# Peptides against a protein of PDB entry 5EFW, part 90

Target 1, 141 residues: chain A of PDB entry 5EFW
Amino acid sequence: TTLERIEKNFVITDPRLPDNPIIFASDSFLQLTEYSREEILGRNARFLQGPETDRATVRKIRDAIDNQTEVTVQLINYTKSGKKFWNLFHLQPMRDQKGDVQYFIGVQLDGTEHVRDAAEREGVMLIKKTAENIDEAAKEL

## One batch from the design tools (peptide; made by RFdiffusion4, then SolubleMPNN)

Design b1_p22_5_s1 (from b1_p22_5, 12 letters changed)
Fold by OpenDDE base, seed 4:
Formats: structure tokens, C-alpha cells, sequence
Structure b1_p22_5_s1 (fold): chain B 141 residues (1-141), chain A 22 residues (1-22)
């Protein structure tokens, strides 16, 4: 599918289900996080969080979901093996033709360090563009 | 809670399959 052709780290979640679970994960996301598809489908993405994940940043993500808006943040996430990485994360709603939110698209750009300045701007542009590509691909399903 | 989690898992698998097979 067109969605499968997107070789980026991303998930699709369903806010219409309890706790906004992951309903789709890219192969790249699975490789990044070191989880199998079976391990993450049906779960809230909070399993990526850990001791050094900033709670205020997590709240920004939650607020965006609640308000049905997009958000871009950087936060510490953890792989299955416990490896920390900086995640430049973008989340945006996917809406139907009526404007109702059907899903959320989450795109992750991983790094060994916090990204700043021009590199951050480039990363943001990349993950936002990726999210738009996913949105377009998913709407064709 | 376990039952609900299983229901969510099943639903997510169904949706995942839909995306994969579309």
C-alpha cells in the first residue's frame, strides 16, 4: 500500500477507542523502538516514556489530543531494551470529510541528542511533511 | 480491565489489517 511505502517512523492511533491505542505502526518504528508489531498494537504509546521523560512535555501531547490539535515536541523516549533517545515527535489529527477526528498520526525522528536551531527546523519540516504524506495515504484507504 | 484490553487489541489488529491490505 501507499502507507507501507512510507519508510519513516510513525504510528496511527485511534482516539475513538479507550486510551487512544496504536492501531498501526511502521516497520521503521518497530525497528527504532525494538518492539514487535504484536507487542505494541492496541497499546497507548506511553510505553515509550521512562524516568527521564519530561512530564510537562507529555502533558503537551495529551493536551493536543484532547484539543484535537497538532503538536511538535522533543522528549526522551526509551526502546524495549531501555536505550534512551531524543524523539522529535510530531502529532496531528486525521480528519474525515466531515471534519471529525478519526485518528492521530504520530511521527518520530530519533536522535542521540536534542536537536536545535537549523537542524531542528529541518527535522520539524521533515516530520510534518511525513505526517501529511501519511494523512493523504490513509485517506485513500 | 484485562477483557477491555483484549477487546482493544482485537480492534486494533482489525484496523491494522485494514491498513495493511488496503
Amino acid sequence: as target 1 above (141 residues)
Amino acid sequence: MEELEEEIRKKSLELNEKFLNA
Scores: peptide ipSAE 0.370, ipTM 0.851, DockQ to the pose 0.873
Fold by OpenDDE base, seed 2:
Structure b1_p22_5_s1 (fold): chain B 141 residues (1-141), chain A 22 residues (1-22)
Amino acid sequence: as target 1 above (141 residues)
Amino acid sequence: MEELEEEIRKKSLELNEKFLNA
């Protein structure tokens, strides 16, 4: 499928279900996080958080979901094995033709360090572009 | 809670298949 051909780290979640569970995860995301598809489908993505994940940043994500808006943040996430990585994360709603939110698209750009300035701007552009590609691809389904 | 979680999981799987098969 077109979605499958997007070789980026991303998930699609369903805010209409309790706790906004993951309903789709790219192969790259599974590889990054070291989880199987069966382990994460139906779960909220908060399992990626851990001790060093900034709670204020998490709150920004929650606010974006609650307000049905997009957000871009960087936060510490953890793989299944407990490996920490910096996640430049972009979240945006996927809306239907009427403008109602159907899903959220979450795109992850992983790194060993927090990125700033030009590198951050470049990463943001990349993950936002990826999110738009996913949005377009998913709407064709 | 467990029953609800299972229902959510099943629904998620269905949606996942929708995306994979499209």
Scores: peptide ipSAE 0.369, ipTM 0.858, DockQ to the pose 0.901
Fold by OpenDDE base, seed 5:
Structure b1_p22_5_s1 (fold): chain B 141 residues (1-141), chain A 22 residues (1-22)
Amino acid sequence: as target 1 above (141 residues)
Amino acid sequence: MEELEEEIRKKSLELNEKFLNA
């Protein structure tokens, strides 16, 4: 499919369902997080959080969802096996023709360390562009 | 609660299948 051709780490969630569950995940995301598609569909993405995940950063994500806005942050996430990784994360709403939020697009750029300066700026541009590509691809379905 | 979780899972699988078959 068009979505399958996007070779990036991303999920689509449905805020109209209880607890905003994941309804789609890219193959790259599954590989990154070490979960199967069966294990994560229908679940809230908070299973990626762990002891060292900054709660203030998590609140920023939650606030963006509640306010139906976009947000870009970096936070510690965990794979199924418990491996920590830095996630440069971008989230934005996908809206219908009336402007109402249908889904959220979450894009992840993984790394072993927190990124700063030029590397951070480049990563942000990449994940934002990826989110726009996903938005366009999903609207064609 | 378990019934609701299963319902959400089923709905999510349906939506995922919609995207995969597009």
Scores: peptide ipSAE 0.370, ipTM 0.858, DockQ to the pose 0.861
Fold by OpenDDE base, seed 3:
Structure b1_p22_5_s1 (fold): chain B 141 residues (1-141), chain A 22 residues (1-22)
Amino acid sequence: as target 1 above (141 residues)
Amino acid sequence: MEELEEEIRKKSLELNEKFLNA
């Protein structure tokens, strides 16, 4: 599908199902994380977390989901092989025509470093723009 | 527990197919 092959790292999750599982993942996301599509569909995205993932940052993500709001954070994630990477992560709800939350869109910008200043601002703009593009594309499905 | 996990997996696959075929 066109959505699947967008050259950005993203997932779509369903908060109306128990534990907000991943229901869609881009090819780039699978390549980044080293998982197959079959290994991640139906699972909560917390499998990317590990020993050095900041728990306070994870709580911010959980709070955003519970409160049905957007959030942007940087956190350590792990590939299937155990490789660490910095994830500039943006999460936002996808709402239906009535304004009710239907899905969440998660966009990841991977890097070897924790980005700051101009690089961080540029990355945030990019992942937010990507999330909006996914939102528009997904609403037409 | 396993039955619920399988149900969630099946529903996720169905939704994934919806996106793939759109």
Scores: peptide ipSAE 0.301, ipTM 0.831, DockQ to the pose 0.791

Design b1_p22_5_s2 (from b1_p22_5, 13 letters changed)
Fold by OpenDDE base, seed 3:
Formats: structure tokens, sequence, C-alpha cells
Structure b1_p22_5_s2 (fold): chain B 141 residues (1-141), chain A 22 residues (1-22)
């Protein structure tokens, strides 16, 4: 579909299913993480975490899901081959017409370093705008 | 456990197809 061909790294998850599994992933996300679609569908996205992933940052993500809120963080993630990358990550709920959470949208901006200051602000604006575009596109399907 | 995980995977695949075919 048009949705999967959006040239951004993103997933859609379903918090109404056990362990909030991935139910959709863009082609770009699969290329970034080096996983196939079959390998990630039905799984929680925590498989991207590893030894150097900050546990406190992971807890912020978990809290946002539990409280049905948005969050933006930077954390170390790992590809299937074990390569580390800094992930500027934005998560937000996708709500139905009644206002109830149906899904979560996760957007990833990958980099070789922890971004700061103006570069961070620019990246945050980009991934937030991307998430809004995905939300609108998904609702039109 | 494995059966429950498979059920979740099957449901995820169904939902994925809905997005792909919409």
Amino acid sequence: as target 1 above (141 residues)
Amino acid sequence: MKKKEEEVREKALELNEKFLNA
C-alpha cells in the first residue's frame, strides 16, 4: 500500500493485544533494522534493545504506553547483525473517533551519535510531523 | 505459551493485511 512505502522508519503496534505487538512496519524500518516483516510481526519492539540500552529510558517508553500518552526519547538500539545506532524515537497513540486508543505509532530517526541542541530539535520536529502524517494516512484507509 | 504467542502472531498478520489491502 501507499502506507508501507512512506520513506520513513516507523511501526504501528496494537496495545489491545498481549505485549503490544508490531502489526505494521514500513519498508524503511525493515531496511534499518535488518529484519524481515515475518520476523517482527506479532512481536514487541523490545528486540531492538541490547546491553547498552538505557533501562531508565526504556521505562519512559513503557510508562507512556501504560498511560496512553506520547513520548520522545533517544536510546541505543541494535540491528539484527548487532550494529548499534542512536535512535531518536517518538511514540504516540492513534485514537478512534470516540477518542479511545486503538494503536500506537512509533517513528525512528537513526544516527551514529546522540544528537543535541539544534540538531535534536530539528530531528524531533521531523519525527513528530512524520507521526502525524502516518496517523492521518492510516485513518484514511 | 507458544500457542498463545502464535495466536498473537496470527492476529497481527490479520491486522497487517487490513492495512496492506485498505
Scores: peptide ipSAE 0.570, ipTM 0.909, DockQ to the pose 0.772
Fold by OpenDDE base, seed 4:
Structure b1_p22_5_s2 (fold): chain B 141 residues (1-141), chain A 22 residues (1-22)
Amino acid sequence: as target 1 above (141 residues)
Amino acid sequence: MKKKEEEVREKALELNEKFLNA
């Protein structure tokens, strides 16, 4: 497929497997994070977190997964080499025809600064739209 | 724990292939 070649930073995770591991990642995501596909598949995405990642924000992500709902947050993430970046992150469930959660879609908008106001609103709209597009594309597979 | 981790990784790889080859 061309799903991995979509020029957006995203992953698909499987909450039905232990610790909600990554089961798919875009090429852009790998480039952003500096990891290979082999290094991340089967792992929880928390490897992107580090010392300055806000724990309360991380808890919001965890709660959204547990409650099978969407969440949009902004947090510090780290590349493999240890470089920090601000991640405007959106997570939402991918549901089957019965309405049951099959996967989660995580979309990352990277930046060097913590965005606010109009820039944040614009970014949120973008990553949410991206998630919807990925949801549609993935369901066609 | 390592065995469990490997099992998850193997399953993830299988699922990844489904997306790649669909």
Scores: peptide ipSAE 0.505, ipTM 0.891, DockQ to the pose 0.785
Fold by OpenDDE base, seed 2:
Structure b1_p22_5_s2 (fold): chain B 141 residues (1-141), chain A 22 residues (1-22)
Amino acid sequence: as target 1 above (141 residues)
Amino acid sequence: MKKKEEEVREKALELNEKFLNA
């Protein structure tokens, strides 16, 4: 379908299910992380974390989910094969017409390097815009 | 735990199909 073929790295999760599992992933995300859809659907995205993943950054993500807010962070993630990559990550709630949170959208910047300053700001703008596009597309389904 | 995890997985699969078939 159209949604999974969006050429951006993203997932949709369901906070109404136990442990906020992934319920949708783009082809690009699967390619980036080296997982199949079958391997990740129903799982919390924490499987991407590893030894060098900053726990304080992870807590920021958790706090955003708990508070139903958006957050943008950079953290080290790991592919299925164990390859480390820097993930510029944006998460935001997907709300229904009443304003209630139904899902979360998680977007990962294209690329695996840590970005700073102007490059980071540009990347943040890009992944936020991507999240908004996904939000709009998903609401039309 | 395994049964609950499987139930979540099944629900996730259902929701995934919802997005795929829309």
Scores: peptide ipSAE 0.592, ipTM 0.914, DockQ to the pose 0.813
Fold by OpenDDE base, seed 5:
Formats: structure tokens, sequence, C-alpha cells
Structure b1_p22_5_s2 (fold): chain B 141 residues (1-141), chain A 22 residues (1-22)
């Protein structure tokens, strides 16, 4: 398919499997994080976290998954080589026709610094729109 | 733990293939 070739950083996870593992990742995500597809499939995305990742923000993500809701946050993530980046992150459930959660879509907008104001608003709009596009594309498969 | 992790990995790979082959 062309889903993995969408030029955005994203993953799809399966909350019905133990520890909500990654089951799909875009090429861009792999490039950003410096991992291979083989290294990340079947793993929880928490491997991107590190010493300076805010635990309260991580809890917001966990709560959204548990409650089957969407969330948008900024947090420090780390590449495989240990490089820090600010991740403007959006997570939302992918639901079936009955409204039941099948997967989660996670979209990452990377930056060297925390973004605020107009830049943050623009980034949020972008990653939310990206998530909707991925949702539509994935459901079409 | 490792056996269970491998089972999850195999399932994830299976699901990944479904997305790739659709």
Amino acid sequence: as target 1 above (141 residues)
Amino acid sequence: MKKKEEEVREKALELNEKFLNA
C-alpha cells in the first residue's frame, strides 16, 4: 500500500494487544527516530522517552489510551542515537462503524524547541488533519 | 516474558502485513 509512504511521522498501535504495541509506522517516522521497522513493530512507543521526558505528560497520553480519547501534547523524545527533540504529538482512536476502538493513530511533529502561540496552533492543526487523513486512508484498506 | 513479547511481535508483524497488502 501507500500508507507507509505518507510523508508524515506517524504510527498505528493496537490497544487490543498486550501493552498497545506499534503495528504500523511510516517511513518518515523511522527516519525521524532512527529505528528500523523490525526494531519497533510489536513494541510500545515508550522507547522514545528518556530522562527529560515529562512524566505528567506521559500520564496524559496513558490516560487518553485508557479512556479511549484523543490528546495533544508536547514532550521530549529521543532518537535511537540519543538525540533529543521536542515532539508535538497527537493521539486519537481509530473506530469501526459501531464506534468501537480498533487502533490508535499517533502523529509526531518534530522540532528543536518547544513551540508556543501561533506556531503551536499551526502545528496542532497540521497533526490533527494528518491524523484524520491517516484514519481515512487506513479504513479504506 | 520474552516468549510473550515474541508472540506480540509476531502478531504485530501479521497486522503490519495486512496493512501493507491491502
Scores: peptide ipSAE 0.558, ipTM 0.906, DockQ to the pose 0.770

Design b1_p22_5_s3 (from b1_p22_5, 14 letters changed)
Fold by OpenDDE base, seed 1:
Structure b1_p22_5_s3 (fold): chain B 141 residues (1-141), chain A 22 residues (1-22)
Amino acid sequence: as target 1 above (141 residues)
Amino acid sequence: MEKELEEVRKKAFEIDEKFRNA
């Protein structure tokens, strides 16, 4: 099904709370990052960053949050055990009926290498579609 | 606000379950 092909690594954050903490993490996200739900709920997702995480890319994420816009980037992230992975990351706001941002949806597609060209476009399409599906489903439930 | 947060968590959980069961 269409849902079977959706990237299942996602979080929801609350920018209305101090430091935009994670308020939900999917099981797949926990498996990827090697954290328990208890370890990450209430925390800012920056714990995934490390020495080789590009600071300019992180700034793009920060700017998107501040400007309440969507962004798609690739950056190095680290698991709890310190394993590096490339995170093709998409973030977009979840808005209420008035258009005000209530939450952010973050979708992660992990890989062992930085992806380019067709592979990147495919990944971007996937994570954006996933985010839209989450947003739509959240409105219906 | 806490009630809203719990509702969103519930919705997100249901979404995640749907992803796994699809």
Scores: peptide ipSAE 0.562, ipTM 0.906, DockQ to the pose 0.138
Fold by OpenDDE base, seed 5:
Structure b1_p22_5_s3 (fold): chain B 141 residues (1-141), chain A 22 residues (1-22)
Amino acid sequence: as target 1 above (141 residues)
Amino acid sequence: MEKELEEVRKKAFEIDEKFRNA
């Protein structure tokens, strides 16, 4: 099915609360990062960062949140046990009918290496599609 | 806002369930 081909690692954050905490995390995200739901909910996603995480890339994410825009980056993240992985990450705002940002959707595609060229383009298309599907589904009455 | 938050969490859960059952 179409759902079989989309990325299942995602979180929703609330920028209207202090420090933009995670308010929802998918089961696949919990599996990937090795955290429980209780350990993650209410926290900022920066716990995934570590020594080799590029600080300039982190700033791009922060800027996107502050400016209420979408961003797609690739960065080193760490699991709870300290395992490194490359995170092809897409973030986009979830807006209400007035255009005001209510939440952010973050989608993660993990890998053992930095991807480039066709593989990167394909991954980007996938995580963007996933984020859009989540946004559309969340708006259904 | 809290009620809205709960609604979003519910919808997100439903989406995740669809992913698992796909």
Scores: peptide ipSAE 0.552, ipTM 0.904, DockQ to the pose 0.133; fails the geometry check
Fold by OpenDDE base, seed 3:
Structure b1_p22_5_s3 (fold): chain B 141 residues (1-141), chain A 22 residues (1-22)
Amino acid sequence: as target 1 above (141 residues)
Amino acid sequence: MEKELEEVRKKAFEIDEKFRNA
């Protein structure tokens, strides 16, 4: 099915609340990051960052949130146990009928290596498609 | 705002359920 072919690791955050906390995390995301739902809800997603996470890339994410735009980056993240993974990450705003930002959708595609070229392009298309599907479904339900 | 938040959480949960059952 179409749902099987999209990335299932996603979160929804609320930029209207202090520190843009996670308000929803998918089961796949919890499995990937090794956290419980109780440990994640209400927190900023920065807990996934660690020593080798590129700070310039993190700033790109912050800028996108502040500017209410989408961004796609690849950065090192860490599971609860400290395992490193490469996160091909897409973030985009969820807007209301007036066009105002209400939430952000974050989609994570994990891998053991930094992907390049065709593999990166394919991954980007996947996570962007996933984000759009989530946005559309959330508005129609 | 809380009512809206709960509604979005509910919708997201339903989406995730569909993902699990796909």
Scores: peptide ipSAE 0.567, ipTM 0.908, DockQ to the pose 0.138
Fold by OpenDDE base, seed 2:
Formats: sequence, C-alpha cells, structure tokens
Structure b1_p22_5_s3 (fold): chain B 141 residues (1-141), chain A 22 residues (1-22)
Amino acid sequence: as target 1 above (141 residues)
Amino acid sequence: MEKELEEVRKKAFEIDEKFRNA
C-alpha cells in the first residue's frame, strides 16, 4: 500500500560529517533507487538528482539543512538506471535531549506525477508521521 | 561519535525491520 511504501522508504544522514552523507538507507529506499547499500552509504543523497530536478527545490533542501529545520518538497529524482520519479520528500532534524541536531531523517514517497491539493496534503501527513515515528524510535529519550 | 553512529544505524535497521513486518 501507499502507507507501507512511505513507512519503509527512508534514510538517515549525518550533518556532522562532511557533506551530510547517508548513514542508513532502508531496504525500500534501495529498491526504489536501484542502488545497493554499499553504493549509498557515505554519499550525499544528491546522486538522486538529475537534469529535470528543480534547482530551486534542491536549494530549499539545502537551506533546511543549513538552518537545521524541516522541509517538505516534491522533486524529480532518478534511479540508478536513470528512471525518473516524483519524490514527495520530507526532511527533518533528529535532535538529542538537549535539542542539538545529530542527524537528519529523510522520508520519501515516490510517484509518477506531482501531487497537488488534497493528495499532497495526505502524502505530506503520511511522510511526516513516518519521520516522527523514526525519530522517536531512533533517538534515546 | 562512531559508537553513536553505529547505535543509530542499529536502531534504524530495527525500525526498518519493524516496518517490513507491519
């Protein structure tokens, strides 16, 4: 189901390392993007971008990382084989008990088209919920 | 940091497994 795909499709990155590399990728993320775990770990997720990826949207992601805030966007991404997909993407910081950013959680919902209005709101709700679930489970409280 | 990183990876893996089994 859509929910299952959303829940399974996530990465964790480490902004404290150079270029905010992926430190974890879910199996579903690997399946979606057609990369192996070994190909992904240690890399910045920008390898998913390509010619039709909106640069302004990418900048919003970069700004969120720099400002240590969350962001939700839709952008075109590419699989290893060059297949395009729309990525409804949510990124949020994972903070420690003191509120300091330790990691970022990225959750992806893939689709064949850009979603709008109610469909977008629904997707955003789902990926944000997934991110919160990951955050709660991954950090020590 | 490395130890913390591994712990997070472990937790993330467990989360992923949980999602698959849900």
Scores: peptide ipSAE 0.566, ipTM 0.908, DockQ to the pose 0.100

Design b1_p22_5_s4 (from b1_p22_5, 9 letters changed)
Fold by OpenDDE base, seed 2:
Structure b1_p22_5_s4 (fold): chain B 141 residues (1-141), chain A 22 residues (1-22)
Amino acid sequence: as target 1 above (141 residues)
Amino acid sequence: MEEEEKRIREKALELEEKFLNA
C-alpha cells in the first residue's frame, strides 16, 4: 500500500489496545531494526530499548503517550542483533474527526548516528513532516 | 498472559491488514 511504501522509518501504534502495541511498520523500519513484521506486530516498541537507553528519555515518550501529545527525542536503540544506534524519534497522536486519539505515529531518522545542530534541526523537520504525511495518508485509508 | 499476547497480536494483524488493503 501507499503507507508501507513510504521510504521512511515509522510505526503506527494503537493506544486503545493493551500496552500500545505496534499495528503497522514500514519496510525501512523493519530493515533498520532487523525484525520481521511477525516479530513486532502486537508488541510495544520498548523491545528496541537496551542497557544504554536513557530512562529519562523513555519517560518523556511515556508521558507524551499518556498526555496524548507529541514529543521529539533522541535515544539509543538496539537492533535484533544487538547493534546500537541513535534514534532521532518523533511521536505524535493521530486523531479522528472528533479529536480523539486513535493511533500514534512514531518516526525514526534514517541515520544511526547521534545528530546535533543543523543536522538535528533538519532531521527533526524531516521526521515531523514525515509524520504529517503518514497522518494524511492514513486518514485516506 | 500468553493468551492475551496472542489476542493482541491477532488484533494487530487485523489492523495492519486494514492499512495494507485500504
Scores: peptide ipSAE 0.422, ipTM 0.868, DockQ to the pose 0.818
Fold by OpenDDE base, seed 3:
Structure b1_p22_5_s4 (fold): chain B 141 residues (1-141), chain A 22 residues (1-22)
Amino acid sequence: as target 1 above (141 residues)
Amino acid sequence: MEEEEKRIREKALELEEKFLNA
């Protein structure tokens, strides 16, 4: 499929289901987080959070979902084995032709290092572009 | 609670299949 050909870290979630569960995850995302598809489908993505994850940043993500808006943040996440990584994360709603939110697209930057300045700006541009590509591909369904 | 969790998982699997076959 077109979605399968996108070799980036991303998930699609369904806010119309209880607790906004993951309904699709790329192979790259599974490799990054060390989870199997069976372990994450139907779950909220909060399992990636841990002790050093900034709560204020998490609130920004939650607010964006509640308000049906996009957000871009950088936060500490954890793999299944407990390895910490910096996640430059972009979230945006996927809307239907009537303007109603159907899904959310979450994109994680390739790599796990904390980025600043020019590198951060480049990363933000990349993950936003990736989200748009996913949106276009998913709308063909 | 467990029954609801199973229902959500099953729905997620159905939706995932749609994306994989698109």
Scores: peptide ipSAE 0.416, ipTM 0.865, DockQ to the pose 0.904
Fold by OpenDDE base, seed 5:
Structure b1_p22_5_s4 (fold): chain B 141 residues (1-141), chain A 22 residues (1-22)
Amino acid sequence: as target 1 above (141 residues)
Amino acid sequence: MEEEEKRIREKALELEEKFLNA
């Protein structure tokens, strides 16, 4: 599929289902997080959070979902084995022809360190562009 | 709760299949 061609870390979630579960995950995302597809589908993405994940940043994500807006943040996430990574994360709604939210697209850029300055700006541009590509690909389904 | 979790998972699988078959 067109979505399968996108070799980036991303998920698609369904806010119309209870607890906004993941309904699609890229192979890269599974590799990054060390989970199988079976372990991920139908679950809320909060399983990536851990002890050092900033709660205020998580609230920004939650607020964006509730308000049906996009958000870009950087937060600590954890793999299945418990490895920490800095996640430069972009979330945006996928809307239908009427403008109603159907899904959310979440794109992750992982790193061992907190990204700043030019590197952060470049990363933000990349994950936003990726989200737009996913949105366009998904509309062709 | 378990039945609801199963329902959500089944729905997620259906939606994934929709994306994979596109």
Scores: peptide ipSAE 0.362, ipTM 0.848, DockQ to the pose 0.888
Fold by OpenDDE base, seed 4:
Structure b1_p22_5_s4 (fold): chain B 141 residues (1-141), chain A 22 residues (1-22)
Amino acid sequence: as target 1 above (141 residues)
Amino acid sequence: MEEEEKRIREKALELEEKFLNA
C-alpha cells in the first residue's frame, strides 16, 4: 500500500502557521527520536538540534524554507535521551494544484556516521523517493 | 493559540486518514 511505501522517518510541517510547526510525524520518526507524538505536534523541528549540530547546515534548511525550495543535507541530531545521530535529511515543499506551497516534507535517514560517496548517493536517492511517495500519498483521495 | 493547536490536530488527523486509506 501507499502507507507501507512511506513507512519511514518523516514529518510534515505547515509553513503557513507560526514557526513552521510539525503537523504530522511518522511512527518511525517517533521511534527514532524517542519522542511521543504529543510532544512533537505543533513544535518546530529544531528540538532535534544540539551542541554539535552545524549551524551553517541549519541555515541551509532555513533558507530552503524561506525560499520555498528543496534541500538535502547531513547534520547531527539528538534523540530525547540525548543520543547523537547523523541525519541525512531531505526537505521539499508540498504544493497544491495551483503550485502554492502548503506544507513541507522532511525525510530523515539516520546513521551512526556521516555517509560519503556511494552510500551517500544511495541514501539521497532513498530519501528523495520517500519524499515523493509522501507527496503523492498526501495528494491522493 | 488554542485555535491554532486545534487546526494542527485536525490536519494531523486528516493526513493520518489519508495515508491509511491510500
Scores: peptide ipSAE 0.203, ipTM 0.758, DockQ to the pose 0.385

Design b1_p22_6_s1 (from b1_p22_6, 12 letters changed)
Fold by OpenDDE base, seed 5:
Structure b1_p22_6_s1 (fold): chain B 141 residues (1-141), chain A 22 residues (1-22)
Amino acid sequence: as target 1 above (141 residues)
Amino acid sequence: MKEEEEKIKEKAFELDEKFLNS
C-alpha cells in the first residue's frame, strides 16, 4: 500500500478514541521498538517512556495533542528489551477537508546520542517531510 | 476497563486493516 511504501519510523494515532491509541505502525517502527503489531495496536504510545524520559518534554507532546498542534522534540525512549535511544520526534495532526482533526502522525528518528546544530536541523527537516508524505498518502485512502 | 480496552483494540485493528488494504 501507499503507507507501507514509506520506509520510516512512524505511527498514526486516533484522538477520537479513548486515550489516543495507536491505530497504525510502520514495520520500521515495530523493528525499532521491538514490539509486535498485536502488542501496540489500541495502546497509547506512552509505553515507550521510561525512567530517564524527561517529563517536561512529555508534557509538550501532551499539550500539542490537546491543542491539536504540531510539535518537535527530542526525548529518551525505551525498546521492549529496555534499550534506551534518543528519539527526535515530530507530531502533527491529520485534518479532513473541514479542517477537523482525524488522526495524529508521529514520526521518530532514532539515535544513540542527542543531536544538535546542523544534525538536528537536518533531522527535523527529514521527519517533517516524512510526516507530510504520510499525510498525503493517508488522504488518498 | 478491560472490556473497554478490548473494544478499543478491536477498533484499532479495524482501522489498521483499512490502512494496510488501501
Scores: peptide ipSAE 0.467, ipTM 0.888, DockQ to the pose 0.879
Fold by OpenDDE base, seed 4:
Structure b1_p22_6_s1 (fold): chain B 141 residues (1-141), chain A 22 residues (1-22)
Amino acid sequence: as target 1 above (141 residues)
Amino acid sequence: MKEEEEKIKEKAFELDEKFLNS
C-alpha cells in the first residue's frame, strides 16, 4: 500500500474523534516506541510523554491541534520500556478538498540528543518533506 | 468510560484497516 511504502516514523490521528486518537501508525513508529498496533490505536499520542517531557512544548502541540495549524518541536519521549529519546516532531493537518481538517500527520525523527543548527535544519526539512509525502499518499487512497 | 474507549478503539481500527488495505 501507499502508506506502507513510507518507511518513516509517523502516525495519523483523527481530531474528529474524542481526544484525537491515533488511527494509523507506521511499522517504524511501532518499532521505535516499542508498542504494538493494538496498544496504541484509538489512543491519544500523549502516552509517549513522561517526567522529563517539557510541558510548554506539549502545550505548543496542543495549541497547534486546537488551532488546526502545523508545528515543529523537539521533545523528550519515552518508549514502552521507559527509554528516553529526543523526538524532532512535526505535526500538520491533512485537509480535504473543501479545506476542512480530516486528520493530523505526526512525523517523528528520533535521536539521542537535542539537535541544533545544521542538524536541526536538516531534520526539519526531512520530517516536513515526509509529512507532505504522507499527505499526498493518504489523499490518493 | 470503558465503553466509550472501546468504541473509539473500534473506530480507530476500522480506519487503520482502510489505510492498510488501500
Scores: peptide ipSAE 0.493, ipTM 0.893, DockQ to the pose 0.873
Fold by OpenDDE base, seed 2:
Formats: structure tokens, sequence, C-alpha cells
Structure b1_p22_6_s1 (fold): chain B 141 residues (1-141), chain A 22 residues (1-22)
């Protein structure tokens, strides 16, 4: 399918359901996080957070969801096995033709280290482009 | 709460399948 052909780490969530659960996860995301599809569907993505995840950064994500805006942050996430990784994360709303938010698209660029400067800009460009591709693909459903 | 969680999960699976079959 069009979405599954996007070989990037991403999820789609449904803010119209309680707690904005994941309703789709790419295979790459599943591989990255070490979860099965069955383990994460219907859950809020906060299960990726852990002790070293910056709470202020998490609040930025929450604010973006509440305000129906996009946000790009870097935060520590954890795999199922407890492995930490830096997640350059981009979140944006998916809107229908009327402009109403239907879903959120979350794109993850994983890395061993926090990225800065040119590397960060490049990563941001990549994940934003990916999000737009997902948005276009998903709107055709 | 558990019943609600299951309903959400079911809905998520339905939507997931929709996206997978797109």
Amino acid sequence: as target 1 above (141 residues)
Amino acid sequence: MKEEEEKIKEKAFELDEKFLNS
C-alpha cells in the first residue's frame, strides 16, 4: 500500500479517541521500538517515555496536540527492551478537506546522540518531508 | 476502564487495517 511503502518511522494517532491512541504504526517504527503492532495499537505513544525523558519536552508535545499544531522536538525514548535512543520527533495534524483535524502524524528519526546545528536541520527537513508524504498518502484513503 | 480500553483497541485495529489496505 501507499503508506506501507513509506519506509520511515512513523505513527498515526486519533485525537478523536480517548487519549489520542496509535491507530497505525509503520513497520520501521515497530522495528525501532521493538513492539508488535498488537502491543501498541490503541495505546498512547507515551509508553516510549522513560526516566530520562525530559518532561518539559513532553509537555511541548502535549501542548501541540491540545492546540492542534505541529511541533518538532528531540527527546529520549525507550524501546521495549529498555534501550534508550534520541528521537528527533515531528508531530503534525492531519486535516480533512474542511480543515478539521482527523489524525496526528508522528515521525521519528532515531539516533544515538542528540543532533545539533546542520545535522538537526537536515533531520528536521527529512521528518517534516516524511510527514507531508504521509499526509498526502493518508488523505487518499 | 478495561472495557473502554478494549473498545479503543478494536477501533484502532479497524483503522490500522484501513491504512494497511490503502
Scores: peptide ipSAE 0.482, ipTM 0.890, DockQ to the pose 0.921
Fold by OpenDDE base, seed 1:
Structure b1_p22_6_s1 (fold): chain B 141 residues (1-141), chain A 22 residues (1-22)
Amino acid sequence: as target 1 above (141 residues)
Amino acid sequence: MKEEEEKIKEKAFELDEKFLNS
């Protein structure tokens, strides 16, 4: 189901390291993007972008990271083989007990088309919920 | 599900520390 897919499709990045690299990728993310874990760990997620990726949308993501805020966008991403997909993407910071950002959680919902209306609202709700679940689990450690 | 997510986070933290010390 859609819920099952997004609940397992996420990455964790470390903004405390140079270029905010991916430090964890779920198996579902690897399957979606067609990359191995070895190929992406330690890299910035920008490798998913390509010719038709909207630059303004990318800037929104960059701004959210720089400002340490959450953001939800839809953008074209590419698999390793070059296949395009629409990524309904949610990113939010994971903060420590002091309120400092330690990590970012990125959740992806893939599709063949840009989603609108009820479908978009549903997708947004789901990916945000997934991110919150990940955040809560991390706080318990 | 929560337990699985917790394990994933633990792994992420381990990877973080490894990366920092690499």
Scores: peptide ipSAE 0.068, ipTM 0.628, DockQ to the pose 0.096

